# Peptides against a protein of PDB entry 6RGO, part 112

Target 1, 392 residues: chain A of PDB entry 6RGO
Amino acid sequence: MALKLLGFNQDATCFSVISSNKGVTIYNCDPFGKCFELEKSTSNDEELDFLVEMLFSTSLIAVVDKTIGASKRKKLKIVNTKRKATICELTFPHEIMDVIMNRKIICVVLKSDQIFVYDISCMKLLRTIDVRGEKLKSTSKFRNSEAVGDIGVRVSLSTDNNSILCYSSYSKSDKENAPLNDIVVFDALKCIQINVLPAVHQSNIVCIACSPDGMLMATASEKGTIIRVFKTIDTENDEPILVNEFRRGSRPSRISEMKFNHDNTLLACVGESDTIHIFALPVTTTEADANEDDTLQQSSHSLSSSINGLQYISKGLANRFGKIIVSKIPTQSQQRHVAYIKIPENAKYRIGFPKDTTNTIHICGEDGNYLVYSIPRNEVGPCTLVKSNTFD

## One batch from the design tools (peptide; made by RFdiffusion4, then SolubleMPNN)

Design b2_p8_4_s1 (from b2_p8_4, 4 letters changed)
Fold by OpenDDE base, seed 4:
Structure b2_p8_4_s1 (fold): chain B 392 residues (1-392), chain A 8 residues (1-8)
Amino acid sequence: as target 1 above (392 residues)
Amino acid sequence: VDLSSLLE
């Protein structure tokens, strides 16, 4: 059967799949099994397409049926899985491209590059974000929709209650074809812009991950060779803080998904390559506990070795190109993965980090495999398969 | 619409 992966929920306790014959199925990870099914509404041999976002292990799902006709692609259904009932239906002016949520917020991304932000508790619209802005509405011909399936506004939402929304935005370049290479950090609860990270890549951003706490953000461009990790809120002299730059590979490959683990120590990425990469993040030791005044009088041997200052005259060619966050990180310091999982080249996989198990990753494939891997702590190497299940 | 009971 053709399976299409929808992905894991926020805590990797469940994952959603489209089965060509059955419709949407949600699986519980532990104990492994079906927990919900949404039957196919039509007998036609049409390829099923759905958006399904599940709110943790709750009975709330957001569903968009993209299979049938332009009208359904504009409808968001909020469904109670326990009652098998639609609680509410929202209709949008444009096709829904993505839906993300946490316990406070639902964000709905439209093909119009609009983000609708809702209070989940009452489905009240808090904000409409127009990523193209009002000025660009007049000249932006809708990019003819056929070839541009992958280039749109990308979003990620913190899984915590702070509800930090990261989204890709168009660079302020006067070029008609401005790339989606800026990031906006937005407080979805207060409906305020917190930060703007300009030109984080040279090309369009195709993948964003926000950390669970909203403090970090990972970005990847359409090249998918470099992953950048930034602070979301913190800035240094009004400039974005680049925490990490990871090399996924030397060859271009699309990254479809990235996830932080619960404690922000790991970042995983998956895409069109045969490899899931897992990167280690530096543990930010909060300096708070360094108040143990261990007054060890280490003797002051003043080895005054006067290393002569080589005045390298950096010729300041102020190239007026918009401040691409040129990583000051030397190209030699691009960190590689600390762990990896080999996957079939032609199988799409999705990833999730369970909350309760440090150094475990859940993965599921369009090949019908649900796999749990242990991530090595002290060595660079392959992950170890701990559990496997199959699904149809 | 009240969805509060689904957020538990």
Scores: peptide ipSAE 0.310, ipTM 0.931, DockQ to the pose 0.857
Fold by OpenDDE base, seed 5:
Structure b2_p8_4_s1 (fold): chain B 392 residues (1-392), chain A 8 residues (1-8)
Amino acid sequence: as target 1 above (392 residues)
Amino acid sequence: VDLSSLLE
């Protein structure tokens, strides 16, 4: 049967899929099993397409029916899974492209490059963000709908209550075809712009991940060869802080998803390649005052490879328009993965990090595999398969 | 709409 993956929830306790015969199904990860099903409303042999955003393990889900020919692509349904009932329905002026939420905020991304920010508790609209702004309204010939499927506003939201929203924005180049290569950092609760990271890639940003705490952000362009990690809020001399630059590969390949683990020590990425890559982030050793004297001389020379996290303050080269372009870290200082998972070349996979096990990753495939891997701590190498389940 | 009871 054709499966389409929707992804994991925020804490990787559940994942959602579209089954051609069943409609939307939500699986629990542990114990593994089906926990919710939304039946197909139409007998038509139309390819089902849905957006489903979960709120952790709660009974709240947001659903958009994106099926071709369905007049519902502009409708967001909030559903109680325990009651199998729609609580509310919102209609938007344009097609819904993405939905993201945490315990405080729901963000709805439209094909118009608008982000609608709601208080989830009451579904009150807090802000409409127009990413195109007023200047681009006059020249917005709708990019012909066919070629536009892949290039739109990307968003990521912190899973904590601080509700840090990161979104891609148009570079203020006077060019009619400005790339979506700026990032805006936004406090979604206060509705305040916190930071702007200009020209973080040379081409359009196609993937963004915010850390659970909202302090870090990972970005990838349409090339998918380099992943950059930035601080979201902190700046140095009014310049963006580049924490890491990771090399996924030498060949262009789209990254579909990136995620941080819950302690910000790992970043995983998945996409069109046969490999899930896991990167290590520098642990800021908070100087815990290890004042306690206890002399146990266990001379475990852990080769602390001093990853001199030289914070290369990459002095952005001002482009011809006076904008800082984030300088590329020299190719010699580009970090590789510390761990990897091989996946079938033609299978789409999604990733999730469980909260309680920082060195474990959950993955699921359109091949019907749900897999749990252990991430090696001290060695660069393959992840070890710990558990496998199948789903239909 | 009150969704508070679903956020727990």
Scores: peptide ipSAE 0.257, ipTM 0.918, DockQ to the pose 0.866
Fold by OpenDDE base, seed 1:
Structure b2_p8_4_s1 (fold): chain B 392 residues (1-392), chain A 8 residues (1-8)
Amino acid sequence: as target 1 above (392 residues)
Amino acid sequence: VDLSSLLE
């Protein structure tokens, strides 16, 4: 049977799949088994397509029927899984491209490059963000840039109650085809823009992950060779703080999903390649309260290590190309993965980090495999398979 | 619409 993966919930306790014959099925990870099923409403042999976002282990899901020919692509359904009942339906002016939620907020992304932000408790609209309208204020020409294929606004939301929303925006370049390579950081509760990270990649951003606490974000372009990790809120001299630059590979390959673990120590990525990559993040030691007392006068030996002069490449040619504020992303040393998982070629996989076990990763495939891996702590190498289950 | 009872 053809399976299509929808992904894990925020804490990787459940995952959702589309079965061509059954419709939407939600599986519980532990104990492994079906916890919810949404039956196919139509007998047509049309390829089923759905968006399904589950709120943690709650009975709340958001559902969009995206099946081709279905007049439902503009409708968001909020469903109670315990009652098998629709609680509310929202209709949008354009096709729904993505839905993300936490315990406070639902974000709905439209094909129009609009983001609708709702209070989840009452489904009250808090904000409409018009990413194209911001571009049009900067670029005088209404190019109906029909987004060529899969290039649209990408979003990620923190899983905590701070509800930090990261989204891709169009660069303010005078070029008629400005890429979606800026990031906006937005407080979804207060409806305030916190930060703007200009030109974080040279090409369109296709994947964004926010950390659970909203303090970090990871970005990848359509090239998928480099992943950048930034602070979301903090700036240094009004400039974006690049925390890490990771090399996934030398060959271009699309990244479909990235996730942080619950303690911000690991970043995983999956996509069109035969390999899930796991990167280590530096542990931000919270400066614990250094208690005042111990005055130990350890002598200031001024090791004047001579940082050798990297030559100033000459000023001359910069004048003629207009001030593209290429934010000089500091050339940090590109780090490689610390761990990896090999997956079948051409199999689509999704990833999730469980809350209670920071050194494990859950993965599921369109091949019908649900797998739990242990991540090595002290050595660079393959992850170890701990548990496996199958689903149909 | 009240969804509060599903958020717990």
Scores: peptide ipSAE 0.306, ipTM 0.930, DockQ to the pose 0.869
Fold by OpenDDE base, seed 2:
Structure b2_p8_4_s1 (fold): chain B 392 residues (1-392), chain A 8 residues (1-8)
Amino acid sequence: as target 1 above (392 residues)
Amino acid sequence: VDLSSLLE
């Protein structure tokens, strides 16, 4: 059967798949098994396409039937999985491209480059963000540049209650084809723009990950060679703080997903390559006051100390046009992965970090494999397979 | 619409 992965929920307790014959299936990770099924509504041999977002381990899912020919690509259904009932249906003016949620907020991304922000508790519209309209206010020319192909607004939402929304925006350029290479950081609850990170890549941003606490954001461009990690809220001299620059590889390869672990110590990425890469983030040692209590904690020299990631204050090279370009970290200062997982070629995989085990990663493939890996702490190397399950 | 009972 052709499987299509929809991904993990926020805490990697469940993952969603499309089966060509069954429709949508949600699997529980532990104990492994089916927890919900949504039957195919059409008898046609049309390729099934869905968006399914599950709210943690709750009975709330958001569903969009994106199947071609289905007049449903503009409809968001909120479903109670326990009751197998649609609670509400929202219709949008344009096709739904993405849906993200936490315990407070649902964000709906449209093909029109609009983001609709809802209070999840009542489905009240809090804000419509018009990313294209902001571009058009900056650029007097109404070109209906249909974003050619897979290039659209990307979003990520913190899994916490602070509800930090990071989204890609069009750079302020008099050029008709301004790239989606700016990031806006938005408080989705207060409906306030917190920060703007200009020109974080040279090309369109295709992947964004917000940390669970909303304090960090990872970005990747169409090249997928470099991943940048920024602070979301904090600025230094009104400039964006670049925390890390990771090298995924030298060869261009699209990154489809990135995730932080629960404690912001790891960043994983997956995409078109045969390798899931896991990067270590510098542990912000909060200076706990060194009260002198002489307890001989064996100095496990965690390799964390040698990641003196030079906080290069990105002195924004103001080019001749006053555009802040995030300074490239010197290639020698670009960190590589600390761990990796080899995956089958041409298999699409999704990743998730469980909340309770910061050194464990969940992965699932369109090959029907659900795999749990242990991430090495003190060495650079392959992850160890801990658990394997299959699904259909 | 009240979804509060699904957020737990």
Scores: peptide ipSAE 0.312, ipTM 0.931, DockQ to the pose 0.852

Design b2_p8_4_s2 (from b2_p8_4, 5 letters changed)
Fold by OpenDDE base, seed 5:
Structure b2_p8_4_s2 (fold): chain B 392 residues (1-392), chain A 8 residues (1-8)
Amino acid sequence: as target 1 above (392 residues)
Amino acid sequence: VDLSSLLS
């Protein structure tokens, strides 16, 4: 059967899929099993396309039916899975490209490069963000609908109640074809822009991940060779703080998803490559106050890997357009993965980190595999398969 | 619309 993966929820307790025979199905991860189904509205052999955003393991889901006609693609349905009923329906002026939520906020991304921010409790519109801004109002050249497919506004939202929204924005170049290579950090509750990271990549940003607490973000461009991790809120001398630069690979490959684990110690990425990469983030050792006494000489041979080389090269290179581009970390200082998972070639996978097991990753494939892997702690190597299930 | 009962 043709499966299409929709993804994991925020805590990797559930994942959603489109089955060509059943419609939308939600699976519980533990115990593994089907917990919800949304049947097809039509008997037609039309290719099913849906957006489904879950709210953790709650009975609330947001659904967009993309299968049939331009009208449904503009409708967001809020569904109660326990009642199998639509609670609310919102209609937008343009096609819905993405939906993201937490316990406070729903963000709806439109094909118009608008982000609609809602209070989830009452579905009140808090803000409309126009990412194109005023300059593009004059050039009503809608990029021809066919060529617009892959390059749009990308968003990520913190899973906590702080509701930090990161989104890609157009660089302030006077060129008609400005890349989506700026990041805006937005407090979605207060509706305030809190930071702007200019030109974080040379090309369009195609993937963003926010940390659960909203303090970090990861970005990848259409090249997908380098992942950059930044602080979201904190700045140094009014400049963006680059925490890490990771090398996924030498060959260009699209990254479809990135996620932080719940303690911000790991970043995973998946995409068109045969490999899920897991990167280690620097643990800020909070100096635990050395209270004196207990002499237990557990010789923790701290492998003090000499991470001496993170000179904060904050020196943004002024590009040919007078914009500061975040300096690339020297190629010698580019970190590789600490762990990996091999996946079948051409299989689309999604990733999730469970809350209670920070060294475990959940993955699911359009091949019908749901897999749980253990991440090695003290060595660079493959992840170990702990559990496997199949779905149809 | 009150969705508060679904947020728990």
Scores: peptide ipSAE 0.296, ipTM 0.927, DockQ to the pose 0.869
Fold by OpenDDE base, seed 3:
Structure b2_p8_4_s2 (fold): chain B 392 residues (1-392), chain A 8 residues (1-8)
Amino acid sequence: as target 1 above (392 residues)
Amino acid sequence: VDLSSLLS
């Protein structure tokens, strides 16, 4: 049967799939089994297409039926899974491209490059972000949306209550074809812009991940060779906003999903390649005032490869040309994965990090495999398969 | 719309 993967929920306790025969199915990860089914609206052998976002292990899902007609693609349904009932329906002016949520906020991304931000508790509109409108101050030419293929606004939302929204924006270049290579950091609760990261890649951003606490973000371009990790907030300390640069590979390959684990120690990526890559993040020890006492000489050989190679572009030129965040990081500072999983070349996979086990990753494939892997802590190498299940 | 009962 043709399966399409929708993905894991925020805590990797459930994942959702489209089955050609049934419609949407949600699986529980532990104990493994079907927990919800949404029947297809049509008896026809039409290729099913849905967006489904689940709120953790709750009874709330957001559903967009994209299967039939331009009108359905503009409708968001909020469904109670326990009651199998639509609670509310919202209609948008344009096709829905993405839906993301946490316990406070739901964001709806439109084909018009608009982001609608709602209070999830009451479905009150808090903000409409017009990602094009920031560009329209320079050039009114609508890109013909037909010729701009798979390039749209990308979003990620923190899973915590701080509700930090990261989204891709158009560079301020006067070029008719300005890339989506800026990142905006937005407080979705207060509806304020926190930060702007200009030109974080040379090409369009196609994948963004926000950390669970909203303190970090990861970005990948359409090249998918380099992943960059940034702080979301400028700390008052003269610390660089760019904290990591990871090399996924030498060959271009699309990254479809990235996720942080719950303690911000790992970043995983998946895409069109035969390999899920897992990268280690440096633990920013917040110097809590550790009182003096216990002398335990754990010789943690911190691979503090001295990132001394950030040549301070002299303070003088930085003031006139906005913060060039992407100085030429020497190719030597590009870290590789610390762990990996091999996946079938032709199967799309999704990833999730469970909350309770920071060294475990959940993966599921359009091949009908749900797999749980253990991530090695002290060694660079393959992940170990711990659990396997199949779904239809 | 009240969704508060679904957020827990």
Scores: peptide ipSAE 0.370, ipTM 0.942, DockQ to the pose 0.855
Fold by OpenDDE base, seed 1:
Structure b2_p8_4_s2 (fold): chain B 392 residues (1-392), chain A 8 residues (1-8)
Amino acid sequence: as target 1 above (392 residues)
Amino acid sequence: VDLSSLLS
């Protein structure tokens, strides 16, 4: 059977898949098993396409049927899985490209580069963000976006109640072909723009991950060779703070998903490559707890891999055109992965970090494998397989 | 629409 992965929920307790014969199935991770099934509405041999976003382990899912016709692709259904009932339906002017949520907010991304922000408790519209409209104040021509099928606004939302929304925006270049290489940080509850990170990559941003607490953001471009991690809210002299620059590889490869673990110590990435990469983030030791002088001299040769957290103070070279160029970390100081997982070639995988086990990663594949790996703490190397299950 | 009972 052809499987298509929809992904893990926010805490990696469940994942969703499309089965060509069955429709949408949601699996529980522990204990492993089916927890919900949405039957296909059509008997036709049409390739099933859905968006499904699950709210943690709750009975709430958002569903978009993308299989048939322009009308269904514009409809968001909120479904109670326990009652097997649609609670409400929203219709949008354009095709829905993405849906993200937390316990406070649901965001709907349209093919028009609009983001609709709702209060999830009542489905009240809080804001419509027009990512093109900010550009159109300078350039009136809607590009017929027919040919640019895969370049659109990317979004990520913090899983906490602060509801920090990070989205890709068009650079202020007077060129009709401005890339989606700016990031906007937005308070989705207050509907206020908090920060703007200009030109974080040279090409369009294709993947964004917000940390669970909303304090960090990871970005990758179409090249997928470099991942950049920024602070979302904090600035230094009104300039963006680049925390890390990671090298995934030397060859271009699309990154489809990135995720932080629950404590912001790890960043994982997956995509078209045969390898899931896991990067370590520097633990910001708040200097405060350094005072407990507990003298236990145990001489363990900690291989202090000097994670020279070079605080590269990005002296923003304000080039003559007022564009803050995020200073590139020198290639020699680009960090590599600390851990990896080999995955089958041509199998699409999705990743999730469970809340309770910060050194564990959940992965699932279109090959029908659900796998749990332990991440090594003290060595650079492969992750260890802890649990394996199969699904159909 | 009241979804409050599903958010827990």
Scores: peptide ipSAE 0.374, ipTM 0.943, DockQ to the pose 0.856
Fold by OpenDDE base, seed 2:
Structure b2_p8_4_s2 (fold): chain B 392 residues (1-392), chain A 8 residues (1-8)
Amino acid sequence: as target 1 above (392 residues)
Amino acid sequence: VDLSSLLS
């Protein structure tokens, strides 16, 4: 059967798939098995397409039927999986491109480059963010150029209650075809813009990941060669703080998903390449608990990689044309993966980090494999397969 | 709409 992956929930306890014959199926990861099925509403041989976002291990899912010919692409359904009942249906003026949620907020991204922010508890609209309208306010001449192809506003939301929303925005360039290469950091609860990271890539941002706590954000462009990690809220002299720059590869390859683990020590990425890459983030040692003297000489060869935080203070060469290009970290300081997983080249995979095991990654493929890997701690190398299951 | 009972 043709499978299409929808992805993991926020804590990687479940994943969602589209089966061409069955519709949407949600699998539980442990114990492995089907936990919910949503039958296809149409008997047509149309390629099924859905957005399905599950709220952790709860009975709440958001569903959008994106199937071609279905007049449902503008409809968000909130479904109780235990009752198999639609609780709420919202209709939007444009096609829904993405849905993201946490315990507080639902964000709905439209093809119009609008983000609708809702209080999940009551489905009250808190904010409409008009990413195009913000562009138009900055530059009077923007034609409503439809985003050509797969280029649209990307979003990521913190999984915590702080509800930090990161979204891609258009650069303040007088060019009609300004790239979606800015990031806005937004408090989705307070409906306040917290930060703006200008020109974080040279081309459109196609993938964003917010850390679970909302303190970090990873970005990748259409090239997918470099991943940048920024602080979301913290700034240095009103400038964005670049924490890491990772090199996925030398060859262009689209990144489809990135995830932080729950303690912000790892960043994983997956996409069109045969390799899931896992990067180590510098542990911000909070200096505090250095006091307890317990002399257990476990020779943790802390690879204190002296990440000499080259705070490249980008001395703003304010060249006359105001393009604050985030200073490229020298290629020599670009970190590689610490771990990897080989995957079939033609299979789309999704990734998730379980909450309770920071060195474990869940992956699932359109090949029908659900795999659990252990991430090596003290060495650079392949991940070890711990569990495998198949699904149809 | 009250979804509070589904958030737990």
Scores: peptide ipSAE 0.371, ipTM 0.943, DockQ to the pose 0.855

